Peptides against a protein of PDB entry 7PB4. Designs and how they scored, part 25

Target 1, 105 residues: chain A of PDB entry 7PB4
Amino acid sequence: KMLNIKEYKEKLLSTLGEFLEDHFPLPDRSVKKKKKNIQESSVNLITLHEMLEILINRLFDVPHDPYVKISDSFWPPYVELLLRNGIALRHPEDPTRIRLEAFHQ
Target 2, 218 residues: chain B of PDB entry 7PB4
Amino acid sequence: DALQMAVGYFEKGPIKASQNKDKTLEKHLKTVENVAWKNGLASEEIDILLNIALSGKFGNAVNTRILKCMIPATVISEDSVVKAVSWLCVGKCSGSTKVLFYRWLVAMFDFIDRKEQINLLYGFFFASLQDDALCPYVCHLLYLLTKKENVKPFRVRKLLDLQAKMGMQPHLQALLSLYKFFAPALISVSLPVRKKIYFKNSENLWKTALLAVKQRNR

## One batch from the design tools (peptide; aimed at target 1 H23, target 2 S86 W87)

Design b1_p28_1_s2 (made by RFdiffusion4, then SolubleMPNN; from b1_p28_1, 12 letters changed)
Fold by OpenDDE base, seed 4:
Structure b1_p28_1_s2 (fold): chain B 105 residues (1-105), chain C 218 residues (1-218), chain A 28 residues (1-28)
Amino acid sequence: as target 1 above (105 residues)
Amino acid sequence: as target 2 above (218 residues)
Amino acid sequence: KKLEEEKIILEEIYRRLLLAVQKELDLL
C-alpha cells in the first residue's frame, strides 16, 4: 500500500511539473517591452512549481503557522492565480502572507 | 427577528402554496432574500430552507426564489446537501429546480463543510449525466468530486458514449481530462487542451454574493 | 498518513490549475 502511494505521488508530481511547464511557464525575460522605467528588478522569479512546493512544505513543516511571506521572487500574477482559484489563501490580518488551502480535510 | 419569522413561516406555513400572490409569503420571501444577499444565511437556515425548496411544499416559483437565496454566511452543512439530494430522488421538484440545484451546488461547493457523504453520492450524480439539461452542470460537479476510486471502466465507457452522442463538449472534455489524469490506462484518446472554458462561468447567479461570502470568510 | 495527505493536495492542486487554464484562456 505505501509503495503504491509513493509511486503514485511521484507520478502526480511529475505530471504536475510537466503541466506547470506547459501552461504556467516563467514570464519570458526576453519580452523587453521598451518601457524605459522598468527598473530591472534583479530579483530572480521562482516558478509556479517552486511556489507550490514552498506552500506545501510550509503546510507540513509548520502546520500551526502555514503562511508564507510573499517575497519579490513571487510573480504577482501567479500569486493572484493561486488565490483566485482557491489554491491559496491570504492571511486575514497580513495580506503579504499566503497559505496553501487545506484540501486534505 | 424578521428572518426567524420568515424561516418559521416557510417551515410551518401552508403546504402546497403555489401562488406568489400571498402578500405574507412575498413579505417573508423578500426578508429571506434581503438577508441572504446582504449577510448570508446561517447553516441552520440553509438546512431548513433548502429542504423546503426541494420538498415540493411550495410552488416552483417560490422554490426557485428560495434556492436562489441559499447563500451561506460562512458554511453549508454537508447534511443539508445530502438531504437535498434525497429530495431530488423523490422527484417532487421541477426540472428547472434540478438544474438550479446543480448550479447552486457547483457554485457553493467550496462552502460545504465536508465532502465525505457527498462523495458517496457520486454514482447518483453520474447517472444524471443522461439528462441533457443537467449534463453540463453534473460534469462540473463530478469534476469537483472525482477521485481516483471513482474512475471505473464502466464510467469511462459511459462518458465516451456520451461524447459519441453529443460530440466533444467542453464540460465532457474537462471531466475526461480529469479521468485520464487519474487513470491514463482507461483513456487512450488524446484530449487536446482546447482554448475553451470547460464549464460555463457566465451563468453564475451568485457571483456577487460569492465574492461577499469569500470576503467575510477571510 | 502524511503521504496520503500530500497526494490529496497534489490532486486538488492539479484539478484547480487544470480548471484555471481554461478560465484564464477566456480572459485573454
Scores: peptide ipSAE 0.559, ipTM 0.815, DockQ to the pose 0.275
OpenDDE base, seeds 1, 2, 3, 5: peptide ipSAE 0.545, 0.537, 0.525, 0.539; ipTM 0.806, 0.799, 0.792, 0.802; seed 5 fails the geometry check

Design b1_p28_1_s3 (made by RFdiffusion4, then SolubleMPNN; from b1_p28_1, 11 letters changed)
Fold by OpenDDE base, seed 1:
Order: sequence, then structure tokens, then C-alpha cells
Structure b1_p28_1_s3 (fold): chain B 105 residues (1-105), chain C 218 residues (1-218), chain A 28 residues (1-28)
Amino acid sequence: as target 1 above (105 residues)
Amino acid sequence: as target 2 above (218 residues)
Amino acid sequence: KELEEELIVLEEIYRRLLLAVRKELDLL
């Protein structure tokens, strides 16, 4: 029973990863070139997959403060995607912090 | 079912021939209240009753009682909310009913099935910030709805003008902080980092019911 | 328990993302 759940979880994670790569890829670096004057803070954007991993881990590791601070590595459209679809929630007092929705509760 | 008879009474209206119209109304209203607080209402029942509460079909006292018992069993349809907002545009409901609706909408926000059409109503909600009675609750709703695409220079100006008029209200500061997060270049003003609860507990009217709904849907 | 809870969370995330893609495709 437990082995089957673990294997199923691993399969789901793999499927979710592939799905995210296909439908929610990182924006191509090519679009950034035309606006010269914004300081190239060369902040490497994280994938939507990595963003979800951070949020999931925080939810289970620190359930009493499940909020993650939005960094410059978080691509704003993906933050909005998560919020819009009810996957994440904004902190009621700090708009720079988001949490995963507690779907298991 | 007693609930179906009660909903049908509100939908179809009172049958002309009943001498005891007020007692019949009160009976059906109590039936809806009892079921809503005990079990919640189905999405279809909320669709019907929410529309009635905002249409002006009944008096303000009845509309207020109906709106207070718009507690979902599971979900609220986005379409019901869009219809409800359409009635707010017609202006047939009282100011107190509008306040109660925005409080309800904030309290029930997580139980609404979809947000796509509600997000298109952003401009309508933003226009309601000018109403001093609505402003605290509309700020809370906008805090839940606001995306980067909604943060425009004209809206920033309107919020700053509103702050100049109303002072540094916690709910307005919360919304401005969110606007600054999405568009820091549009808001040059230093916002005070207030660790205080920005929004009035709109949930206070439904706190016990919402806890029960969350427990049933777990 | 924890593994089951994580699975529930992942399934719901995936479901919501599938719905998101469908909605984006319906808007294009």
C-alpha cells in the first residue's frame, strides 16, 4: 500500500513536471533584449515547477507559517497564474508573501 | 421538501389569496435560515435567492435576512455573483444591502467556483471605492482580485487621491501596498510597513458557518 | 498520512493547472 502511494506520487510528480515544461515554459531570453535601460539584474528565473516545489515544501515543513517571500526569481505571470487559479494565496498583511492553498485540509 | 417550498415561494412570489402573507413569509424565511446555517445551501438555491435579495422584489429587511443566509453547502457559482453584481448596477437595492453584499462576497470568495468573469468586473468594483461605506470592503475584494494587468496609472492616481481625501486608512494602505508590489515605478510614495490587520473581519457575520462549511468539505 | 496529504495537494494542483490551460486555449 505505502509503496504504491510513493510510486504513484513519483509518477504524478514526473507527469506534472512534463506538463509544466510543455505548457508553462520559462520565457525565452530573446524578449528582454529590446528595452535597453532596465538594469540587467541578471536574476535567473525559476521554473513554475521549482516555484511549486518551494511552495509545497513550505506548506508541509512550516505549516504554521506556510508563506514564501516572492523573490525576483519568481516570474510575475506565474505568480499571477497560481493566485488566479486558487493554487496559491496572498498573505493578508504582506503582499510580497504567498502560500500554497491547503487542499488537504 | 420544506426548503424547496420556501425557495419556490421567494422565486414565484406570494400567492395573492393568502390572508396571512407575513406569517407565510416569515415561515419560509426561517426555513431558509435554518437550512443555510445548519447544512448550507446548494449552488442553485443560492443562485435563486441571491438574485431575489438584490432584485428589489422584497423589502430591505427581507433582502438583508436572505443575504445573511447565503451560505454555500459546497460552492457558489460565479454566474450567480455576476448576476448579483448586475443588480448592483441597476441600483434597486439599499446602501445597507450593497455593504452586506460586498462583505458576503469577501467572506465567501474562496467558495466561488471560478474567478474569470469576476476578474472582468474589476473596473466596476474599483469604481465603488468612491463610496465611503463600501470602500473598506471593496479594498479587501480588490486586494483578492488585483493582478499586475489591473495596476494602471489612472487607478494609482485615483487611489492616491482617495488617500489624500480619506487619510491613511489601513484597507487603502493594503491595496496600495499590493499596487506597489506589482508596479513599483507607479508608486513613488513610501508606504508605511504596517504589521496591522489591514481589513476588518468581514467574515465575522459568517465565521461559525464558514468553519462548518470548511469542515464539511474536508 | 503525510504522503497521502502531499498526494492530495499534488492532484489538486495538477487539476487546477489543467483547467488553467483549457481556459487559456479557449481564450485564444
Scores: peptide ipSAE 0.554, ipTM 0.470, DockQ to the pose 0.283
OpenDDE base, seeds 2, 3, 4, 5: peptide ipSAE 0.466, 0.540, 0.453, 0.549; ipTM 0.706, 0.633, 0.719, 0.522

Design b1_p28_1_s4 (made by RFdiffusion4, then SolubleMPNN; from b1_p28_1, 12 letters changed)
Fold by OpenDDE base, seed 2:
Structure b1_p28_1_s4 (fold): chain B 105 residues (1-105), chain C 218 residues (1-218), chain A 28 residues (1-28)
Amino acid sequence: as target 1 above (105 residues)
Amino acid sequence: as target 2 above (218 residues)
Amino acid sequence: DLLEKELEVLEEIHRRLMLAVGKLLDLL
């Protein structure tokens, strides 16, 4: 039973990620920040699938502190997408932390 | 060809400067209707026109006519159906258009190339059961989609609650009977032994067209 | 119960994402 839900979760997230990518592809890594000196921290952007997986896992694993810190790997448009559509919420005191909305309450 | 011009018109939208906008619209709509009913439409044409019909780009009368002629030559792309469901969420189409879409989806179900992504929309369709106008057609769709893995206690509770509200509707009983088949332990209530599963004949609008499609693809 | 709650959460996320995609498509 648990395995089936996990597999369903993965398939669902993958399908939604692919659907979003078809219409809104992640910007190519080729944002050549022309600025010479800053170490090209080629921050690998995570997919929406991975972002949602992190948020869901945090909600269920740590329900008393369900917040995830926004890293440089979080593509800003995806963060804004989740926030604007009521899928995620910012921490009231720390805007660098977001949580999945508690839909079951 | 005439069909490509018609599809292109709907895709690009009406050019503002045409004095005969209504005549042009009607001409292109008739072209699409004629080809769809005679030969069916290619999957690409259905992809374009189906999204247009649900996007709210045109009026309800036009959208209804487009949707009624979404008849495949061979197959319908699953991706087109997924996109169409996204448009339904936006809510720019009328309630009657939503009903027509579900009727269409049930009628054309066997002509959809794949079902994997549609099966992932199970929860979305299930949430639409609360709409009294959609409920009969959504039950039929869910009857076609339901696998053992979809039959969960919370869905059983929701169906029983819906039955308590709406009464013992034939379409709801059909779906509950399928749920009981997959998970008899979750449904303690005795369901009447119905020899015939009865859904509203949603396919009636396309019956002749569907027969023609099946004959062309044999 | 926990697994059912997780599934309900996933379905709601799916619905909201579908809505979000639809809104974005409407802007195109």
Scores: peptide ipSAE 0.363, ipTM 0.686, DockQ to the pose 0.309
OpenDDE base, seeds 1, 3, 4, 5: peptide ipSAE 0.361, 0.362, 0.363, 0.361; ipTM 0.680, 0.678, 0.679, 0.678; seed 1 fails the geometry check

Design b1_p28_2 (made by RFdiffusion4)
Pose (drawn by RFdiffusion4):
Structure b1_p28_2 (pose): chain A 91 residues (1-28, 43-105), chain B 212 residues (1-189, 196-218), chain P 28 residues (1-28)
Amino acid sequence: KMLNIKEYKEKLLSTLGEFLEDHFPLPDVNLITLHEMLEILINRLFDVPHDPYVKISDSFWPPYVELLLRNGIALRHPEDPTRIRLEAFHQ
Amino acid sequence: DALQMAVGYFEKGPIKASQNKDKTLEKHLKTVENVAWKNGLASEEIDILLNIALSGKFGNAVNTRILKCMIPATVISEDSVVKAVSWLCVGKCSGSTKVLFYRWLVAMFDFIDRKEQINLLYGFFFASLQDDALCPYVCHLLYLLTKKENVKPFRVRKLLDLQAKMGMQPHLQALLSLYKFFAPALISVKIYFKNSENLWKTALLAVKQRNR
Amino acid sequence: MEQEVVVLEEIDLRLKMAAPSYWEEKLE
């Protein structure tokens, strides 16, 4: 069961990365890829389940933040505009 | 054959400015509906015309008439439905066309050969609950399509939030009751649906439904 | 593992919906 989940996770992650690079590229400060942004969000969601918010730096391309906001992937902090969290789809 | 000429004409897409082209389009569309309302269409022709109508090609009236004449002689391929859901996801489709398509998918539900691949699109179907124009028809569709595996906690939470936003609507209550039946531990709380008139009820489709 | 998979599936689903060109290319 564990190996099956692993194989599925790795396959999903690789295909997601390819999809992101194909359909959400950077334009050309130092910006990070959308993949790294999603990785940071996923990591913070499980590492700190009581505060899954990550600060928005200059490396976050505003179009990516707005993309994640429009599609129900990322959620804004009720008071602090510089923080965003990942939607807890697992619960 | 008389119908294949119209199928090919619609596959060629819209043509030049109209000198006599309006009459030609009308003749081809009349031929298709006559065949559809007399004895029905085959799976291949439906696979072609449904996806042509759900695409950006042709105006709204042509797509509406095509959808209203999508009556199967036998069965409907599920791959055609998958491509139709993909065309909906494209977004170059009219709202009224989307409503008509969901009504058609509800009406033609028992004439789809397989429904497992369609159930795999439960997420795409569920995401359309945000749109309050599609909400009743999407709820009617999910009432038919929902299995036990589809009742995930996230969906229950989002459906409860939507109930709180819109109120205890009949279609939302029916879908929530189905979710309660499938997963009572995740939440506490098929039949009549408004605007569920079968627009595609021909006599032969009626005898096939009774034979079903 | 299972929880992370659910998050990745939802992300994948929602981003595919936000990319109409993906669907046009797939249907070609």
Fold by OpenDDE base, seed 2:
Structure b1_p28_2 (fold): chain B 105 residues (1-105), chain C 218 residues (1-218), chain A 28 residues (1-28)
Amino acid sequence: as target 1 above (105 residues)
Amino acid sequence: as target 2 above (218 residues)
Amino acid sequence: MEQEVVVLEEIDLRLKMAAPSYWEEKLE
């Protein structure tokens, strides 16, 4: 039973990862070139998959403080996507912190 | 066990000597249905039965019932799906069976172990968009399969032509929006912003069964 | 692990539902 859960989890993560790569890809670096004024922040944006992994890990590793600080590596459209769809919640007192919704509760 | 006997019956075919072929068929079909909806089927059982359902070995009613109970216990082999698609090319299954297969494929998409070979069948699925009965389900499947490399000028033209023929269908709009996302230079047409969910993902025949499968695999 | 699967399934469902709208907003 437990082995099947692990395998299922891994498969679910893999399938989700593929879905996210195909349907929520990061903007190509080339799109940054045309809008002149956005400072080429040399910050490497993380994938939506990586963002979700961080949020999921924090939720389960630190359930009493499940909030993650939004870094410059967090692409704003992804943050908005998660918030608008009820996947993530902002910290009530600190708008720079978000948590994953506790769907298991 | 009863399931192995039932699968073996469908694989080998009816033994000539059975006087009551219909009763035996119904018994084995009910056995498969009961196990599939209660527990799901093993990947090997799905491999055998899915192939049978699409091969034209049995009548349309039997094939439909078999296909409806292709519920995995854990996973579906990609090879089983590829073989099933090969039977669609042979054309021995009914139009209703084809529709049901695409509905099944969309519903079971996450339970398929790999997608590499299925992705190679992209062109075949895309060609099936011309079938009005298949079009909604094929659009949904293509929405799940489409990668940037699949978005080609000739496919964009075909989708736009299809839109001109059928009008702006939600499923077609979903696929066009995805195409525009991957290749905005290929789609100059403004697509209406639809806030509506393109696919009623929640409304498949297997929703409750698949939820139960996921719960058992927890 | 069971709880993680629940969370992942819900995320998957919500993102699949959100995907069309997300692209539409980017195309505006």
Scores: peptide ipSAE 0.585, ipTM 0.428, DockQ to the pose 0.289
OpenDDE base, seeds 1, 3, 4, 5: peptide ipSAE 0.584, 0.585, 0.584, 0.586; ipTM 0.433, 0.432, 0.434, 0.435; seeds 1, 3, 4, 5 fail the geometry check

Design b1_p28_2_s1 (made by RFdiffusion4, then SolubleMPNN; from b1_p28_2, 14 letters changed; failed a check: too like the target's own chain)
Amino acid sequence: LKEELEILEEIYRRLLLASPEYWEELLK

Design b1_p28_2_s2 (made by RFdiffusion4, then SolubleMPNN; from b1_p28_2, 11 letters changed)
Fold by OpenDDE base, seed 3:
Order: C-alpha cells, then structure tokens, then sequence
Structure b1_p28_2_s2 (fold): chain B 105 residues (1-105), chain C 218 residues (1-218), chain A 28 residues (1-28)
C-alpha cells in the first residue's frame, strides 16, 4: 500500500512538473529593456513548480504557521494565479505572506 | 439515412459554400430534433453532437438546439460527458449553454453508462459552485455524485462560505445535508430538517422524452 | 504521504481548470 502511494506520488509529481513547464513557463528574460542605471538585481525568478514545493513544504513542516513570505523571486502572475484559483490564501493581516490551502484538512 | 447526413453535416461542416447555408443547417437540425424526440439518439450520435454543441463551432442558438435534443435512445457514454466537461474548461461556449449542459447532465444522469470517470470529475464540478447561474444545478449534480470520500473539511468550509454569501438556498441545504449525513463531525451547524429535497426541476425540459426513453428500455 | 498526495491532486486539478489551452490541445 505505501509503495503504491509513493509510486503514484512520484508519477503525479512528474506529470505536474511537465504540465507546469508546458503551460506555466517563466517569461523569457529577453525583454531586457536597456534602462541604464538601475542595478539589475537579477532576481532569479523561481518556477511555479519551485513555488509550489515551497508552499507544500511549509504547509507540512510548519502547520501552525504555514505562511510563506512572498519574495522578489516569486513571479507576481504566479502568486495571482494561485490566489485566484483558491490554491493559496493571503495572510489576513500581512499581504506579503501566502499559504497553501489545506486541502488535506 | 437522413440522420446520418445531418450528423455528418455538423461533424464535417457544410460541404458547399452554397448561398443556402442557413436552410441546409435548419433542415439538418430539424432532422436531428425529430429523431431525437421520437426515438432518441444512439450513443455515438450523442458523442458527436454533444461535443459540437460545446466546441463553439456553431452559434449559440444552434448549440442550444443541439443540446436540447441530446436525448439517448438507450445510454449516454461516460466518455462523451468527460469530453463535454473538457469543452467547458476550454470556455468557448456561452454561459447559457453551460447552464443548459448541467441541466442536461442532471436530467440524463441515470442514462450515463458508467460513473467512474464522472466521479473523478467531482472537484471540477465543485469548483463550478461559485458560478451563481450554475450553482443550483451543480448542487443537484453533486448531490447525485457525492460519496463519503468526497466529503472533505475544505469542501465543507467552501460550502458554508458559499451559504454565508448566497444565503440559505434549498439546493445548497440539500447538499450540506448530504455532507452532514456522510460526515456529521465536519458540520456543527444545525441544518433544518427538510423532509423534501428541493432542486430546480432540471428535467422539466426533457420530462416527456425521459418517460419515453424509460419505456423503451424496459 | 497520503495527505501530501491529496494536496498535490487538488493543486493539479485546480491548475488544469485554470488552463483552457491544455483542454483545447487535448480535444484536438
């Protein structure tokens, strides 16, 4: 039973990974508009997969405070996607924090 | 066969760019309507025509008429319903067509050959509860589909939140009552003991046809 | 593990609902 669940989880993660790459890719960094002087803090945007991993891990590792701080690495359209589709919730008092919805509870 | 020609017209589209496109369309549509209401349609014909009605290939008026005549001779394939839900996810059909589809799905529910894949779509249907126009019919569908394994705490919260927003709707109360039956510990709220479950009569559009189908399949 | 699976399934399903292009491709 446990082995079957692990195998199924791995298959689901693989399928989800492929799906996210195909349908929710990060925008190509190519629109480097040459605005001169602002320190291009090359904030490496994380993938939607990585964002979901962070949120899932936080949900299970710290169930009493499952909120993750929105960093500059979080692509704003991904945050909006998760919130709009009820996958994530914004913290009621701190708009800079989001949590995964507790679908297991 | 006139029906086969009509189905083929909808599937393949108009062969000739003739000036009489509208007359030809109306002729084929009437053929489908006449056969569907008289005898019902084969599962294969429903598969083709249901997908066409939801694909956005034709105008809303045509799609509405096609969907209204999706009356089975015997059974509806579960695969046709899964494909139909996929077309709803594409979102090329009108809101009125979506409402009509859910009404149709509830009305024809007993004629669907299998329910295994439809049960896997439970979460897709549950997400559609947020649409005010769909909510009454989706509640009825979920009432037909809900098993104990579907009753999760997060879904209970969503239903209670929906009730707080929409008020005490009879269809929502019916679904909540079923949830409470399966998982009484998840619903602390006292639900009014309704002796009668009140869903909007989605089947009213097909009442006569459904009686005829049930009589033919006995 | 079962709880993690439930979370993943629900996330995947919701993302599928948010992806009309996926369904359009699947129906071709």
Amino acid sequence: as target 1 above (105 residues)
Amino acid sequence: as target 2 above (218 residues)
Amino acid sequence: LEKELEVLEEIYQRLLLASPEYWEEKLK
Scores: peptide ipSAE 0.621, ipTM 0.837, DockQ to the pose 0.910
OpenDDE base, seeds 1, 2, 4, 5: peptide ipSAE 0.591, 0.617, 0.529, 0.618; ipTM 0.812, 0.832, 0.778, 0.833

Design b1_p28_2_s3 (made by RFdiffusion4, then SolubleMPNN; from b1_p28_2, 12 letters changed)
Fold by OpenDDE base, seed 1:
Structure b1_p28_2_s3 (fold): chain B 105 residues (1-105), chain C 218 residues (1-218), chain A 28 residues (1-28)
Amino acid sequence: as target 1 above (105 residues)
Amino acid sequence: as target 2 above (218 residues)
Amino acid sequence: LEEEKEVLEEIYLRLLLASPQYWEDLLS
């Protein structure tokens, strides 16, 4: 039973990863070139997959403080995507912190 | 109230054979339209008027105008939607009215108070996929309704057959992708990775009204 | 593990449902 859950989880993670790459890719560096004036923020943006991994890990590793600080590596459209769709919640007192929604509660 | 008189007119029908029937009808229809677009309609008013629009009591032009102004003030009762679907089964409404209803149902989906009974109608909606005029909107509705328990082998087969017939349509691809999520073992076919799921913008008819409703209910 | 699976399933579902609107917002 546990083995089947692990295998299913791995398959789900793989499928999710592929889905995220296909449907929620980071903007190509090429899109930055056309609007000249946006300063090349040298900040390496993380993928939506990496962002979700951070949020999921924090929820399960530190359930009493499941909030993650939004860094400059967090692409704003991804943050808004997660918040608008009830996947993540903003900290009530600190808008720079978000948590994954606890769907299993 | 002018709105109550208008709703009452549609519910009870024209009392007297007055020569001015068409003028009276137009007056009441304009009253409903004005209130609906300005403030939205109460759930009870939508219940009455939605059923009238689908019952075949009035002509197609009137039914179309009524259905276009089924804009909620706050919520739409699930019971009203179930009753409306029952009228679709009777077949007294035009094909254009059916299309408009499904567009309305998708556009107003978030304003429906409950979804439990609507979810029981899944099989009925799924059967409507065979109608080429309805298919895009039904796919969108099913995309909103589909749960794991709805994903059955026979439905997968029907979707794949439909894809073979009509090609890989964006709305059908979206629904198939959802089916693959819930039951990956049932869909062996590699779905082409389309980066963009596009449903026909069913909301276009009500976009301004829906924005206003969302602003009032925030 | 079961809880994590449920969370992943829900995330996937919500993102799948969100994808049309996300692309409309990005292209707008």
Scores: peptide ipSAE 0.499, ipTM 0.445, DockQ to the pose 0.334
OpenDDE base, seeds 2, 3, 4, 5: peptide ipSAE 0.482, 0.496, 0.497, 0.495; ipTM 0.471, 0.475, 0.423, 0.447; seed 3 fails the geometry check

Design b1_p28_2_s4 (made by RFdiffusion4, then SolubleMPNN; from b1_p28_2, 13 letters changed)
Fold by OpenDDE base, seed 5:
Formats: sequence, C-alpha cells, structure tokens
Structure b1_p28_2_s4 (fold): chain B 105 residues (1-105), chain C 218 residues (1-218), chain A 28 residues (1-28)
Amino acid sequence: as target 1 above (105 residues)
Amino acid sequence: as target 2 above (218 residues)
Amino acid sequence: LEKELEVLEAIYRRLLLASPEYWEELLS
C-alpha cells in the first residue's frame, strides 16, 4: 500500500510539474526588461512548482504556523495567482506572509 | 423556538400544500429563510429540510425556496446528500429542482463533512451527463469528485461522444482536462489548454452566504 | 502521504481553472 502511494505521488508530482511548466512558466529574461511590474531584481525567481512545494512543506511541517514569508524570489504574479484562485491565503495581521488554503474538510 | 416549529411543520405538515394558499406555510418558510441566511442551519435541520425539498411532499415553488436556503451553519452531513440523491432516482422532483440541487451541491461541496459515499455515486452522476439541462452542473460536480479510479475508457468515450454532439463546451473541456491529468494514455486529443475553461457560476445564488459560512468556520 | 496527494490534486484542480488570459498578457 505505501509503495503504491509513493509511486502515485511521484507520478502526480511529475504531471503537475509538466503542467506548471507548460501553463505557468516564468517569464523569459527578455520579457522581464520590458514590463515595469516584473521585478528587475537580480534575484533568481523560483518556479511555481518550487513555491508550491515550500507552501505544502510548511503546512505539514509546521501545522500550527503554516505561513511562509514572501521573499524577493516569489514572482508577484504567482502570489496573486494563488490568492485569486483560493490556493493561498494572506496572514490576517501580516500581509507579507501567506499559507496554503486548507482544502481538507 | 420559531425555527424548530418551522422545521417540525415541514416534517409533519400537509402533503402537496400550495405556498399561496397557506399563510402558516409562508410564515414557517420565511422563518427558515431568515435563519438560514443570517446564521445558517444546523446539520440536522438541513438533513430534514433537504429530504423534504426533494421528496415531492410539497409543490415545486416551496421545494425551490427550501433548497435555496439550505445554507449550513458549519457542515452538511454526507448522509443527507446521499439521501437527497436517492430522491433524484425516484423522480418526484421537477427538472428545475434537479438543476438547483446540482448547483447547490457544487456550491456547498466544501462544507460536506465526508466524500466517501458521495464518491460511490460517481456512476449515477456520470449517467446524468446525458441530460442537456444538467450537463454543465454535472460536469462541475464530476470535476470535483473525479479520482484516478473513476477515469475509465468507457467514460472517456462517452465524454468524447458528448463533445462531438455538443461541441467543445468549456465544462466538458474542464472535465476532459482533468481526465487527461489522471489518465493521459486514454485521451489522445490535444486539449487546447490556452482556451479558458470555466464552469457556470453555480455559487452566485449563495455568494454572500458562503462568505459568511467560511468566516464562521475559520 | 495521502493527505499530501489530496492537497496536490486540489491545487491542480484550482490551477486548471485559472484563466490563461492573464498569463498571455503578462508574457506578451
């Protein structure tokens, strides 16, 4: 049973990764220069996959404080995507912190 | 209290009562509506009233109003939903009531305490895709329910047949995209991911109430 | 692990419904 769950998890992660790469890729460096809203910062932006991994890990590792601080590596459009689609929530007292939404009821 | 009296009236009250002829019926219906929209209903109250709305005990107008105010205070019991679906099989409710029920089920999906028994009804919901009036809402429900084990070759074929008949509808495209996610080998068709896939906004009827329920459950 | 899978599936379901129009505008 555990092996089957692990294998399924790996397949699901792979499929999700491909989906994220195809539909929510990071903007090319060339696109970053033209649009004012893309942080020109020399900071390496993380993928949406990596961002979600951080949020998921925090939820399970620290369930009493599942919030992650938004860093400069977080592409603002990704943050907005997660918030608008009910995937993440802002901390009520600290807008610089977000958590994964509790999907389990 | 006034709510208990109202629920009791619907549980034990007259069969096939007309809303316009019964002042008592209207009074109790307004009581239920007021409490449901203000505070939500307890799971036990929803259990009773949801079954009444789908059983054909009252007229379509009354059933519609009851169903529109099936707003939980906290949670909805899965058993209540299963019982409600069983009434759909009996066919004593109108087509409009069936549509409203599926809209309600989608809107309230996150407030249902468990999904195990509802998932066993997958085949029943899937069969309802053949109803043109239900199809958009059933697709949305199936989108929420679909697991890998539900994605079978015969269901893929049925969805593709529906697509051939109805065209590439956004709700069918969403469901097919999910099917492809679970079983890519079964769906050779390139789904244009760039097309906006969306469901009809079923929750619009309950938007304000849903926000209040979510706030109470936080 | 089962809970993690449920979370992943829930995320995918929500992202699949996200409007691509916003991304096309950002990437143009």
Scores: peptide ipSAE 0.532, ipTM 0.821, DockQ to the pose 0.239
OpenDDE base, seeds 1, 2, 3, 4: peptide ipSAE 0.529, 0.530, 0.528, 0.506; ipTM 0.819, 0.818, 0.816, 0.799; seeds 1, 3 fail the geometry check

